# Peptides against a protein of PDB entry 6MBK, part 10

Target 1, 240 residues: chain A of PDB entry 6MBK
Amino acid sequence: GFEMVNFKEEGFGLRATRDIKAEELFLWVPRKLLMTVESAKNSVLGPLYSQDRILQAMGNIALAFHLLCERASPNSFWQPYIQTLPSEYDTPLYFEEDEVRYLQSTQAIHDVFSQYKNTARQYAYFYKVIQTHPHANKLPLKDSFTYEDYRWAVSSVMTRQNQIPTEDGSRVTLALIPLWDMCNHTNGLITTGYNLEDDRCECVALQDFRAGEQIYIFYGTRSNAEFVIHSGFFFDNNSH

## One batch from the design tools (peptide)

Design b1_p10_2_s2 (made by RFdiffusion4, then SolubleMPNN; from b1_p10_2 with L1M)
Fold by OpenDDE base, seed 4:
Structure b1_p10_2_s2 (fold): chain B 240 residues (1-240), chain A 10 residues (1-10)
Amino acid sequence: as target 1 above (240 residues)
Amino acid sequence: MARVIPVLPP
C-alpha cells in the first residue's frame, strides 16, 4: 500500500499507492529486520561489546557502532536500509560556525556544546579502543575509523532510534526500524506499537491518506529546539 | 501491544 519516494525538500519518504484509512494497519516490520542492541551483540561487534562497559551502558552507541560495522560489510543484511540513510545530517554535529553562532542566543546552545563535547570524547575513547582492544581486530572499521564516520553513525541513531520491548516483553531495548523510519514527521499521536505475539512493529495510519499522498507519522512531542538538537530540523506546525 | 517510542538521545 506504499512506496519509497524521494520528495522535494523532504527527501525520502513513503507515498501511499492506495487509499489508506485512519487507524488502518498499513505497515509492519518484524523484529528480524530491525537493527537492535541485541543484533549488535550478535554481530561482529559482539565480542567487543561484551568487554566494553560504555557499549554495554549506552545502547545508542552500540547501535552507532553496529551501523558502522554493517555499513563497512558489503554482504550485510542491512545494506539496503543503510543505503537509504542520509550521508550527512543537519544535526548540530554538522553545523557550521555561523549556525552555531546563530544558536548562541538560544537555550539550545548548551545542548549543542554538550553534544559536541560528548561526541568528541566518545570518538577519542573508541578510537583508542579500536586500536588497542584485541576484539576490535576483526571489526571492518579497524583501519578506517574517522570522526566523520562516528558523527554520521551517532547522528543516524540520534535521529532514528526507538524504544521497543525485548522479545519476552520484560525489558525495553533500542532499535532502528527500517522502512518505517522513512516516514516523515507531522503533528499527531504516536501510531506505532509493538505486537509481541507476532514479534513485529505495527504502524497504523495517523489519518486518511489518499493514493499518491505522502504518509506521515508523529515522532513525538518535541520543541523546535529539540527537533534541531535531536532531529536536525525545524517543524513549523509544531504545536508544542 | 507495547508502544514503539522514538527516543531522544541522553
Scores: peptide ipSAE 0.269, ipTM 0.864, DockQ to the pose 0.121
Fold by OpenDDE base, seed 1:
Structure b1_p10_2_s2 (fold): chain B 240 residues (1-240), chain A 10 residues (1-10)
Amino acid sequence: as target 1 above (240 residues)
Amino acid sequence: MARVIPVLPP
């Protein structure tokens, strides 16, 4: 019912191959296809994860390292997904001087500075960890861990991370959702949920889409400032 | 159906 398309300006997105009606379940992604904190723990990163308090405390960082490890693994199951990710982002970590100056007139500047500082500190910390920790020796990124790598991974997770339930539904975890996260944003309501019985993410159509139209989803209610911090863009029709 | 919520950075 849909296909991957590289749209001008928007990058990769999903295009309907047939008419899709509003509220139709057109897309689902089983848990086994997700990149989660749990899959990170079960990967080559697992031994280091079990020994590092920051990885354990910050699921987003665990996902970032999971993403880097899988990217560095030629035979990774997630290579097709990873190859669809942008090589660079419009997030604050990539801002040029003029962009930072523009934001100085807004409250977002404090978040930008904080994000930059925190990311730099995290990189410095994990650079040392990767160089010295015994469990880091098996990581495919052992000899290739630059700030650019970390910035990319953090930005990828920042723009794409989702909260989903654990398998038993007793708690929540973080996940990247391949295929689903290719849908670009429009105004509306959240139309994605998690079906615990079938153990999959499920997305229903926000509106009618005709064959050949791009399929959009709503990322959630956010201010333009939050969109800048989270996704690196302003939404013109945002009510906030 | 449980929620799937895009998470804002801290």
Scores: peptide ipSAE 0.278, ipTM 0.857, DockQ to the pose 0.119
Fold by OpenDDE base, seed 3:
Structure b1_p10_2_s2 (fold): chain B 240 residues (1-240), chain A 10 residues (1-10)
Amino acid sequence: as target 1 above (240 residues)
Amino acid sequence: MARVIPVLPP
């Protein structure tokens, strides 16, 4: 019912291959295809995760390291997904000096500086962990963990992380959702949920889409400043 | 059905 297409100005997105009606379930992604904190725990990262308090406390960092480990693994199940991710992002961690100077006149500069400091501190911490911790020896990134790697992984997670229920529905966890996260943003309502009975993410159409039209979803209520800082883009028609 | 919510970093 849809295909991946490179759209002008918007980059990669999903295009309808048939008419889709509003509220129609057109896309679903089973849990087994998601990159989650749980899949990180069950990967080569698991032993280190079990002994590092920061990985345990910060699911987004766990996902970042999971992404790095899988990227460094040629036989990773998620290679097809990882290859669709941008090599670089338009997020503040990639800003040039002139772009940072431009933001100095805005309140967003404080969040940018905070993000820089936090990311740098995290990298320094985990660099030491990877060099000294016994369970880090099995990681494919042991001898090749650079700031650029960490910046990329953090930015990937920052722009794509989602909250979903755990398998038993008792708690929430973080996930990257392949295929679904290819949808570009429009104003509207959240139309994605998790079906615990079938153990899958389910997305219903926000509106009618004709064959050949781009399929949009709503990422949530955000300011343009939040989009720049956390998603790397402006939304001109944003009402907030 | 539980919600799937895009999460902003803190």
Scores: peptide ipSAE 0.269, ipTM 0.855, DockQ to the pose 0.121
Fold by OpenDDE base, seed 2:
Structure b1_p10_2_s2 (fold): chain B 240 residues (1-240), chain A 10 residues (1-10)
Amino acid sequence: as target 1 above (240 residues)
Amino acid sequence: MARVIPVLPP
C-alpha cells in the first residue's frame, strides 16, 4: 500500500502505491518492532540503565543511548530503521551562526541557549559515566562517544519520540516507531492509536490518498516556535 | 485503543 520515497524538498517520506481511503487502516507496527524504554532496558544498555538515575528518570535519554548502542551494533535488529534516519537535523543543536543570530530577535533564542546548555551538560555527565561506570564496559560506544554522536541521538529522539501504552495498558512509555515516523506532517487530526489487543500501533488515513501521492500524518498541535525548537521546521499552514 | 502521541522533550 505504500513505499519509502526520497522527495525533493521534504526528504524521505511515504508514498501510496494504491488508492487509500480516509480512515482506512493502511499502516500498523507491532510492539516488537518499536524502540522503547523497555527494549533499552532489555538491551546491552540494561545494566547501566538499572544503575543510572538519569536514564531511569528521563526516557528520552534512555532512547537516545539505546539508539546509539544499536547504531554501533552491526547486527542490530534496528539497523534498517537507523539507516533511514537523517545524519543531521535542522534542530537548534545544528544551527549555524547565522541561524542563531537570526533567532536573537525572537523569544526562541532563550530556548535555543537552554537546549545547547542542557545537551552539553548531559554529554559531559554521560561521558564521565561511560568512562568510569563498570556497567558501561560492554557498551559498543565505550571508546567512541562524541558530542556529535550524542547530539545526533538526542535530536533523533527529540523529533521522533512518541508516548504509547505499556503492554498491559496500565502506564505510558516512550517509543520510536519505525516506518510510521517516515510520514511527513500536515494539519489535521491524530489518526494513530495503539491497539492493545493486537499489541500494535495502528494508523488510519487522514484523508483520501491516490496512488502516487505522499502520505501525511498529523503530529499534533504545536506552535511554530515548538516546531522550530523541537522538530526543526516551520509549517506555513500551521493552524496553531 | 490508546492514543499514540508525539511527545515534546522536557
Scores: peptide ipSAE 0.270, ipTM 0.863, DockQ to the pose 0.121

Design b1_p10_2_s3 (made by RFdiffusion4, then SolubleMPNN; from b1_p10_2, 3 letters changed)
Fold by OpenDDE base, seed 2:
Structure b1_p10_2_s3 (fold): chain B 240 residues (1-240), chain A 10 residues (1-10)
Amino acid sequence: as target 1 above (240 residues)
Amino acid sequence: MAREIPVLAP
């Protein structure tokens, strides 16, 4: 039904290979294909995760380190996904001096400075952890953990993390959703949910797409964590 | 695909 295509201005996206009707279930991603906090715990990062309170408390940071470890692993299952991620982001952590100067006249400057400060502090903390903690010795990033690496991973997670239910549906966890997150955004309604019965993320078409057209989804005004709805599709206008 | 959603503050 679709293929990955590199579009000139938008980068990678999904293109329909056949006609897709509105509300058709065209894309699903089983849990086993997701990068989750659980998969991080089950990876080479697991032993360190079990010993570090920050990794345990902050699932987004756990995902960031999971992403870095998998990127540094040539045989990682997620290499095809990781290679589709951008090398840089339009996040505050990548702002140039001129952009920061422009923001000095806005309230956003305080948030930018806070983000810089927090990210730098986190990096310094984990740099020390990676250098000194016994369970960090097997990490593929042991001798190659730079601020640029951390900035990239944090930004990747910040822009792509989603909340999904646990297998039993009792709690929520964080996930990166390969393939699905390749869809570029357009205005519309949220058409993605998690099917607990089949244990997969499901996306239905926002509109009719003809063969050869790019497939867009609506990200909404919500945080990335809220894009996957726990109990079905929310077709409510995200006009807040 | 670059999901470049500028989110202020993690």
Scores: peptide ipSAE 0.028, ipTM 0.700, DockQ to the pose 0.041; fails the geometry check
Fold by OpenDDE base, seed 3:
Structure b1_p10_2_s3 (fold): chain B 240 residues (1-240), chain A 10 residues (1-10)
Amino acid sequence: as target 1 above (240 residues)
Amino acid sequence: MAREIPVLAP
């Protein structure tokens, strides 16, 4: 009922291939297609994850490493998704010197510096881990783990992570949601949730869309990583 | 494209 298209000014988005009615379930993504902390644990990263406290404590970093490992794996199931991701981002980690200088007059500079510092420290830590930990020897990034790689992965996760329920619905975990995250934004109401019974993300149409029209969703006022589930949004203030 | 609002990690 839809296709990925590169739209002018908006970049990649979804276009309807048929008429879609308001409230119609037009898009669903089963858990097995998601990049999650659980899929990271079940990947080549699993042994290292099981022995590293930071990976265990910070699901976003686990996703970042999962993304890097899969990107470095030519036969990865997620290659088609990874290839759709931007190679660079307009996030603070990519700011040029002049942009940083401009922000020096604002309170935002403290947050930017904090992010730079934290990201650099994380990279230094994991560089050492990758070089010395026995379980890191199997990682495809063993000999090619650069700051640019880490910056990209962290930024990818930062801009696309969502909170979804665990398989049993008892807790919240982090996920990248392929295909769904291609939808561009319009004003409206949240129309995406997680169906635990069918174990899938579900998106219903915000409005009527005609064949050939771009399909928009409302991102809402939620922070990045918040995802609507059957009971609404989950917000976990994990101390990072 | 997905929502690309940067979230600053604490």
Scores: peptide ipSAE 0.026, ipTM 0.684, DockQ to the pose 0.055
Fold by OpenDDE base, seed 1:
Structure b1_p10_2_s3 (fold): chain B 240 residues (1-240), chain A 10 residues (1-10)
Amino acid sequence: as target 1 above (240 residues)
Amino acid sequence: MAREIPVLAP
């Protein structure tokens, strides 16, 4: 019902290959296809994860390293997804001098400086970890871990991470959702939820889309990077 | 794509 298309300025997006009706379940992504903290733990990163308190405490950093490890792995299952990700982001970590100067007159400058400082400190910490920790020897990024790599991975996660339920629904975990996160944004209501019974992310159409049209979704406010589980989208499609 | 840019924890 859809295909991946490069929309130039918008980058990659999804285009309908047939008419899609509003509220139609047109896209679902099983848990096994997601990049999660759990998949990170089950990857080559697992041994290091089990020994590093920061990776354990900060799921977003775990995802960032998971992303880097998979990017550095030619045979990674997620290579097709990773190749669709932007090479640079419109995040504070990529701000130019003029942008920073402009923000100096606003309260946002404190957040920018904090983010930059924290990211730099994290990089320095993990650079040392990768160089010295026994469990880092097997990481495909062992000999290639630059600040640019880390900045990219962190920014990728910041802009794309979602909270999803654990398999038993007892708690939440962080995930990158391939294919789904390719949808570009439009105004509307959240139309994505997680179906625990089928263990998949589900997205219903915000509106009618004709064949050949780009499929847009509404991401809404993502202060907690929350993926709606039971509410916040169409009642008939609420997942649990 | 327009996405929220959260601050990373230290």
Scores: peptide ipSAE 0.028, ipTM 0.696, DockQ to the pose 0.040
Fold by OpenDDE base, seed 5:
Structure b1_p10_2_s3 (fold): chain B 240 residues (1-240), chain A 10 residues (1-10)
Amino acid sequence: as target 1 above (240 residues)
Amino acid sequence: MAREIPVLAP
């Protein structure tokens, strides 16, 4: 029903290969295809994860390291996904001096500096961990772990992380959702949820799409990409 | 592509 296409200005996106109707379930991604904190625990990162309190406490950092480890693994299942990710981002961690100077006149400068400081501290911490911890010896990052690597991974997770339920539905965890996160953004309503019965992310069409049209979704006002765990897409047709 | 700015906690 869709294909990956490189659009000139928007980068990679999804294009409909057939007519898709509004509210049609056109895209689903099973849990096994997601990059999650759990998949990080079950990866080559697992032994280090089990011994590092920061990795355990901060799922976003666990995902960042999971992403770096998989990127460095030629046979990684997620290589096709990772290759679609930008090499650089327009996030504050990539701001040039002139952009930072412009922000000095705004309250945003404090957030930018905080992010720089936190990211630098985390990098310094994990650089030491990777160099000294026994469980880091098997990581593909042992010989090459730069600030640029960490900045990229953190930015990738920052821009793409989503909250999904745990397998038992008792808690929320963090995930990167391959294929789905290739959809570019448009104004609208959230049309993505998690189906616990089938253990998959599900996306329904925001509107009618004709064959050949780009498929857009609404990311929401992402302060945190919270999947609205509404088991029912209760589209409140507030026809009132 | 998704764009978001979360502050990394210390």
Scores: peptide ipSAE 0.027, ipTM 0.687, DockQ to the pose 0.077

Design b1_p10_2_s4 (made by RFdiffusion4, then SolubleMPNN; from b1_p10_2 with L1M V4T)
Fold by OpenDDE base, seed 5:
Structure b1_p10_2_s4 (fold): chain B 240 residues (1-240), chain A 10 residues (1-10)
Amino acid sequence: as target 1 above (240 residues)
Amino acid sequence: MARTIPVLPP
């Protein structure tokens, strides 16, 4: 029903290969295809994860390292996904001196400096861990772990992480959602949720899309990438 | 491509 296409100004996106009706379930991604904290635990990172309190406490960092390990693994299942990710981001961690100077006149400068400081501290910590911890020896990052690597991974996760339910639905965890996150943004309503019964992320069409049209979704005004765990896409048709 | 609002690391 859709295909990945490189659009000139928007980069990669999804294009409909057939007519898709509004509210039609056109895209779903099973849990097994997601990059999650759990998949990180079950990967080559697992042994180190089990021994490092920061990885255990901070799921976003676990995802960042999971992303780096899989990127460095030629046979990784997620290689096709990882290759679609930007090499650089427009996030504060990539701001040039002029951009930072401009922000000095705003309150945002404190947040930028805080992010720089925290990211640098995390890198320094994990650089030491990777160099000295026995369970880091088998990581593909052992011989090459730069700040640029870490900055990229953190930024990738920061811009693409989503909250999804755990398998038992008792808690929330973090995930990167391949294929789904290829959709570009348009104004509208959130049309993505998680189906616990089928254990998959589900996306319904925001509007009618004709064959050949780009499929857009609404990212929402998310301070945190939260999936609205509404089991039912209760589109409150508040037609009242 | 889909993205979220960046949050500061804790």
Scores: peptide ipSAE 0.044, ipTM 0.738, DockQ to the pose 0.068
Fold by OpenDDE base, seed 4:
Structure b1_p10_2_s4 (fold): chain B 240 residues (1-240), chain A 10 residues (1-10)
Amino acid sequence: as target 1 above (240 residues)
Amino acid sequence: MARTIPVLPP
């Protein structure tokens, strides 16, 4: 009921190919298509993951490295998804000096500086790990790991990571959700959840969309999407 | 466009 389209000014998005009614399940993404911490563990990154405490402790960083490894792999299953990702982001890690100076008068500057420092420290740490750890030798980024690479991956994950249940529903894990995250943002309510029975992310239409119209979703008030594990979806009155 | 909502406001 939809197709990927490159919209003017908005970039890639989803367009309805038929009329879609509000609350209609129009999009679902099975777990197998997701980029998750688990898929990272099962990838070429797995051996390093199993021996690095930071990768184990910080799922977002694991996803960032998963993205970098898969991007550097021509035969990656996720190449079609990765190719749709922006090459740069309008996030704090990409702020110009003038933008940062402008923020100096705001409370946000402390968070920006913190993010810069943390990201720089992480890069320095993992640069050393990649250069010295035996299990890093097989990583496709072994000889090409720049701060720009890391900044991109971290920013990609920061803006696109989602909380989903584990397969058994006992815990929450992080995932990037291909195809679904192609939807551009509009004001509304969270209309995406996780169906554990069918083991898939499910998105229902925020409103009626006519054939040919762009399909928008509400990202929430944060860059991360959160799925309600117990109910599958946020309540109708929950603005997230 | 892919999701690019910043975590921090400008």
Scores: peptide ipSAE 0.051, ipTM 0.704, DockQ to the pose 0.049; fails the geometry check
Fold by OpenDDE base, seed 2:
Structure b1_p10_2_s4 (fold): chain B 240 residues (1-240), chain A 10 residues (1-10)
Amino acid sequence: as target 1 above (240 residues)
Amino acid sequence: MARTIPVLPP
Protein backbone atom coordinates (compact mmCIF):
# COMPACT_ATOMS: atom_id res chain seq x y z
CA GLY B 1 0.00 0.00 0.00
CA PHE B 2 2.92 2.44 0.44
CA GLU B 3 6.64 2.92 -0.14
CA MET B 4 9.41 5.09 1.25
CA VAL B 5 10.31 7.99 -1.01
CA ASN B 6 12.76 10.86 -0.73
CA PHE B 7 10.82 14.01 -1.49
CA LYS B 8 12.78 17.09 -2.59
CA GLU B 9 11.82 19.54 0.11
CA GLU B 10 10.39 17.29 2.79
CA GLY B 11 12.99 14.55 2.81
CA PHE B 12 11.84 11.00 3.36
CA GLY B 13 8.13 10.25 3.48
CA LEU B 14 5.60 7.60 2.54
CA ARG B 15 3.95 7.44 -0.86
CA ALA B 16 0.82 5.46 -1.62
CA THR B 17 1.25 2.63 -4.12
CA ARG B 18 -2.51 2.20 -4.46
CA ASP B 19 -5.58 4.23 -3.76
CA ILE B 20 -6.20 4.49 -0.04
CA LYS B 21 -9.58 5.58 1.28
CA ALA B 22 -10.15 7.79 4.26
CA GLU B 23 -10.33 5.86 7.53
CA GLU B 24 -8.75 2.79 5.93
CA LEU B 25 -6.28 0.97 8.14
CA PHE B 26 -3.28 1.26 5.86
CA LEU B 27 -0.42 1.03 8.37
CA TRP B 28 0.19 -0.99 11.51
CA VAL B 29 3.34 -1.65 13.51
CA PRO B 30 3.48 -4.56 15.95
CA ARG B 31 5.06 -3.97 19.36
CA LYS B 32 7.96 -6.24 18.48
CA LEU B 33 9.08 -3.75 15.83
CA LEU B 34 9.05 -0.75 18.18
CA MET B 35 12.05 0.63 19.99
CA THR B 36 10.79 0.84 23.55
CA VAL B 37 12.08 1.16 27.06
CA GLU B 38 11.42 -2.56 27.33
CA SER B 39 13.51 -3.38 24.29
CA ALA B 40 16.24 -1.22 25.78
CA LYS B 41 16.07 -3.24 28.99
CA ASN B 42 16.26 -6.44 26.99
CA SER B 43 19.27 -5.27 24.98
CA VAL B 44 22.97 -4.95 25.75
CA LEU B 45 21.97 -1.84 27.70
CA GLY B 46 19.93 -3.94 30.14
CA PRO B 47 22.55 -4.56 32.80
CA LEU B 48 23.51 -0.89 32.98
CA TYR B 49 19.86 0.15 32.95
CA SER B 50 19.21 -2.04 35.95
CA GLN B 51 21.84 -0.18 37.96
CA ASP B 52 21.49 3.42 36.82
CA ARG B 53 18.74 5.43 38.45
CA ILE B 54 18.64 8.05 35.70
CA LEU B 55 18.10 5.50 32.95
CA GLN B 56 15.36 3.96 35.05
CA ALA B 57 13.69 7.26 35.83
CA MET B 58 13.99 8.88 32.41
CA GLY B 59 12.66 6.70 29.65
CA ASN B 60 13.64 9.21 26.99
CA ILE B 61 17.29 8.91 27.97
CA ALA B 62 16.98 5.15 28.03
CA LEU B 63 15.66 5.32 24.47
CA ALA B 64 18.48 7.65 23.47
CA PHE B 65 21.09 5.19 24.67
CA HIS B 66 19.17 2.32 23.14
CA LEU B 67 19.26 4.17 19.84
CA LEU B 68 23.00 4.81 20.13
CA CYS B 69 23.75 1.21 21.00
CA GLU B 70 21.72 -0.09 18.08
CA ARG B 71 23.27 2.45 15.71
CA ALA B 72 26.70 1.20 16.73
CA SER B 73 25.64 -2.41 16.11
CA PRO B 74 25.98 -3.40 12.45
CA ASN B 75 23.65 -6.37 12.87
CA SER B 76 20.96 -4.45 14.74
CA PHE B 77 17.41 -5.28 13.79
CA TRP B 78 16.69 -1.56 13.67
CA GLN B 79 19.49 -0.58 11.28
CA PRO B 80 17.04 -0.01 8.41
CA TYR B 81 15.05 2.33 10.63
CA ILE B 82 18.07 4.14 12.04
CA GLN B 83 19.38 4.84 8.55
CA THR B 84 16.20 6.77 7.78
CA LEU B 85 16.68 9.16 10.68
CA PRO B 86 17.96 12.67 10.02
CA SER B 87 21.58 13.42 10.79
CA GLU B 88 20.62 16.82 12.20
CA TYR B 89 17.49 18.35 13.69
CA ASP B 90 15.87 21.74 13.98
CA THR B 91 16.15 21.61 17.75
CA PRO B 92 17.81 24.17 20.02
CA LEU B 93 20.76 21.84 20.43
CA TYR B 94 21.59 22.39 16.77
CA PHE B 95 21.10 26.15 16.67
CA GLU B 96 23.89 28.11 15.08
CA GLU B 97 25.44 31.14 16.70
CA ASP B 98 23.34 33.50 14.63
CA GLU B 99 20.14 31.72 15.59
CA VAL B 100 21.04 31.89 19.25
CA ARG B 101 21.90 35.55 18.89
CA TYR B 102 18.54 36.18 17.31
CA LEU B 103 16.79 34.48 20.20
CA GLN B 104 18.54 36.70 22.73
CA SER B 105 15.73 39.17 22.21
CA THR B 106 13.08 36.56 23.02
CA GLN B 107 12.02 34.56 26.03
CA ALA B 108 12.97 31.39 24.20
CA ILE B 109 16.62 32.03 24.98
CA HIS B 110 16.12 30.81 28.52
CA ASP B 111 14.72 27.50 27.32
CA VAL B 112 17.55 27.13 24.84
CA PHE B 113 20.17 27.74 27.50
CA SER B 114 18.41 25.35 29.83
CA GLN B 115 18.35 22.64 27.20
CA TYR B 116 22.02 23.17 26.40
CA LYS B 117 22.94 23.03 30.05
CA ASN B 118 20.86 19.97 30.82
CA THR B 119 22.09 18.06 27.80
CA ALA B 120 25.70 18.91 28.54
CA ARG B 121 25.28 17.83 32.14
CA GLN B 122 23.68 14.56 31.10
CA TYR B 123 26.48 13.88 28.66
CA ALA B 124 29.12 14.54 31.28
CA TYR B 125 27.35 12.24 33.71
CA PHE B 126 26.96 9.38 31.29
CA TYR B 127 30.44 9.79 29.88
CA LYS B 128 31.73 9.05 33.35
CA VAL B 129 29.28 6.18 33.78
CA ILE B 130 30.32 4.60 30.50
CA GLN B 131 33.98 4.93 31.41
CA THR B 132 33.71 3.56 34.92
CA HIS B 133 30.68 1.31 35.30
CA PRO B 134 31.35 -2.42 34.92
CA HIS B 135 28.14 -3.02 33.01
CA ALA B 136 29.14 -0.46 30.39
CA ASN B 137 32.04 -2.58 29.15
CA LYS B 138 29.94 -4.49 26.63
CA LEU B 139 28.32 -1.41 25.14
CA PRO B 140 29.35 -0.88 21.52
CA LEU B 141 29.75 2.84 22.22
CA LYS B 142 32.25 2.28 25.05
CA ASP B 143 35.14 3.88 23.19
CA SER B 144 33.10 6.15 20.92
CA PHE B 145 30.69 8.24 22.94
CA THR B 146 30.85 11.89 21.90
CA TYR B 147 28.67 14.85 22.69
CA GLU B 148 27.59 14.89 19.06
CA ASP B 149 26.39 11.31 19.41
CA TYR B 150 24.43 12.15 22.52
CA ARG B 151 23.00 15.33 21.04
CA TRP B 152 21.80 13.39 18.02
CA ALA B 153 20.23 10.62 20.06
CA VAL B 154 18.50 12.96 22.48
CA SER B 155 17.18 15.02 19.59
CA SER B 156 16.01 11.91 17.76
CA VAL B 157 14.06 10.77 20.77
CA MET B 158 12.77 14.25 21.55
CA THR B 159 11.29 14.56 18.08
CA ARG B 160 10.01 11.00 17.70
CA GLN B 161 9.11 9.56 21.10
CA ASN B 162 5.53 8.46 21.72
CA GLN B 163 3.59 7.22 24.70
CA ILE B 164 2.07 3.79 24.16
CA PRO B 165 0.39 1.39 26.56
CA THR B 166 2.28 -1.39 28.24
CA GLU B 167 1.46 -4.88 27.07
CA ASP B 168 -1.17 -5.33 29.76
CA GLY B 169 -2.55 -1.86 29.17
CA SER B 170 -2.13 -0.87 32.81
CA ARG B 171 0.51 1.81 32.25
CA VAL B 172 2.14 3.88 29.55
CA THR B 173 5.67 3.60 28.25
CA LEU B 174 7.79 5.36 25.64
CA ALA B 175 8.42 4.13 22.13
CA LEU B 176 9.89 5.05 18.80
CA ILE B 177 7.60 3.80 16.06
CA PRO B 178 9.50 2.82 12.91
CA LEU B 179 7.83 3.23 9.52
CA TRP B 180 4.94 5.16 11.02
CA ASP B 181 7.13 8.09 12.00
CA MET B 182 8.24 8.45 8.40
CA CYS B 183 4.92 10.08 7.59
CA ASN B 184 5.21 13.81 7.21
CA HIS B 185 2.83 16.21 8.91
CA THR B 186 -0.35 17.86 7.74
CA ASN B 187 -3.20 19.56 9.53
CA GLY B 188 -6.00 17.29 10.59
CA LEU B 189 -6.94 14.88 13.34
CA ILE B 190 -5.09 12.17 15.20
CA THR B 191 -5.63 8.96 13.25
CA THR B 192 -3.25 6.70 15.16
CA GLY B 193 -4.11 4.46 18.07
CA TYR B 194 -2.87 1.34 19.78
CA ASN B 195 -4.73 -1.92 19.41
CA LEU B 196 -4.05 -3.89 22.57
CA GLU B 197 -5.85 -6.99 21.33
CA ASP B 198 -3.47 -7.33 18.40
CA ASP B 199 -0.66 -5.53 20.27
CA ARG B 200 0.12 -3.09 17.49
CA CYS B 201 0.10 0.57 16.64
CA GLU B 202 -2.55 1.29 14.02
CA CYS B 203 -2.89 4.23 11.67
CA VAL B 204 -5.91 4.95 9.51
CA ALA B 205 -5.87 7.32 6.58
CA LEU B 206 -6.66 10.93 7.38
CA GLN B 207 -8.14 11.40 3.92
CA ASP B 208 -8.29 9.76 0.53
CA PHE B 209 -4.87 9.27 -1.02
CA ARG B 210 -4.46 8.30 -4.64
CA ALA B 211 -1.71 6.07 -5.89
CA GLY B 212 1.45 8.13 -6.16
CA GLU B 213 0.46 10.69 -3.53
CA GLN B 214 2.37 11.32 -0.35
CA ILE B 215 0.65 10.05 2.77
CA TYR B 216 0.45 12.61 5.54
CA ILE B 217 -0.61 12.29 9.14
CA PHE B 218 -1.37 14.81 11.83
CA TYR B 219 1.25 14.93 14.57
CA GLY B 220 -0.93 17.04 16.81
CA THR B 221 0.05 20.21 18.59
CA ARG B 222 1.38 18.54 21.70
CA SER B 223 4.97 17.83 22.52
CA ASN B 224 6.20 14.33 21.91
CA ALA B 225 6.30 13.76 25.63
CA GLU B 226 2.57 14.41 25.68
CA PHE B 227 1.76 12.47 22.53
CA VAL B 228 -0.27 9.51 23.69
CA ILE B 229 -1.29 6.65 21.46
CA HIS B 230 -4.81 5.82 22.55
CA SER B 231 -6.76 2.64 21.97
CA GLY B 232 -9.24 4.56 19.90
CA PHE B 233 -9.15 6.99 17.04
CA PHE B 234 -10.11 10.64 17.17
CA PHE B 235 -12.14 11.10 14.02
CA ASP B 236 -14.43 14.02 13.58
CA ASN B 237 -16.96 13.29 10.88
CA ASN B 238 -17.16 17.00 10.14
CA SER B 239 -13.55 17.14 8.98
CA HIS B 240 -14.40 15.69 5.62
CA MET A 1 10.33 12.46 8.82
CA ALA A 2 10.84 13.35 12.43
CA ARG A 3 9.07 16.26 13.99
CA THR A 4 11.22 19.31 14.45
CA ILE A 5 9.33 20.95 17.27
CA PRO A 6 11.79 22.60 19.63
CA VAL A 7 10.62 21.32 22.98
CA LEU A 8 12.40 20.70 26.23
CA PRO A 9 13.12 17.08 26.94
CA PRO A 10 11.37 15.66 30.00
Scores: peptide ipSAE 0.034, ipTM 0.717, DockQ to the pose 0.056
Fold by OpenDDE base, seed 3:
Structure b1_p10_2_s4 (fold): chain B 240 residues (1-240), chain A 10 residues (1-10)
Amino acid sequence: as target 1 above (240 residues)
Amino acid sequence: MARTIPVLPP
């Protein structure tokens, strides 16, 4: 019912191949296709994850390392998805010196500096871990873990992470959602949730879309807003 | 291009 297309000005997005009605379930992504903290634990990163408190405590960092490990693996299941990700981002971690100088007169500068400081400290910590920890020897990052790699991975996760329920529905975990996250943004209501019974992310159409039209979703007031489906869509605030 | 909304730490 849709295809990936490169749109002018907006970049890659999804285009309807047929008429889609408002509230129609047009897109779903099973858990097995998601990049999650659980899939990170089940990957080559698993042994290190099990012994590092920061990876265990910060799911976003676990996803970042999962993304880096899979990117460095030519046979990774997620290679097609990873290749669709931007190589650079317009996030604060990529700001040029002039952009930072411009922000010095604003309150935002404190947040930018904090993010730079935290990211740099995390990189330094994990660089040491990768160099010294026995379980890091199996990682494809062992001899090629740069700050640029880490910056990219952190930014990828920051801009695309979502909260979804664990398999048993008892807790919330983090996930990257391939294919679904290709939808560009429009104003409206959140129309994506997680169906625990079928163990999949589900997206219903925000409005009617005709064949040939771009399919938009509402990202929410927060970049990583997510919903859980019980008897409908329920808003859950993401943690940043 | 896809979901790429930057989020600043609080």
Scores: peptide ipSAE 0.046, ipTM 0.724, DockQ to the pose 0.053

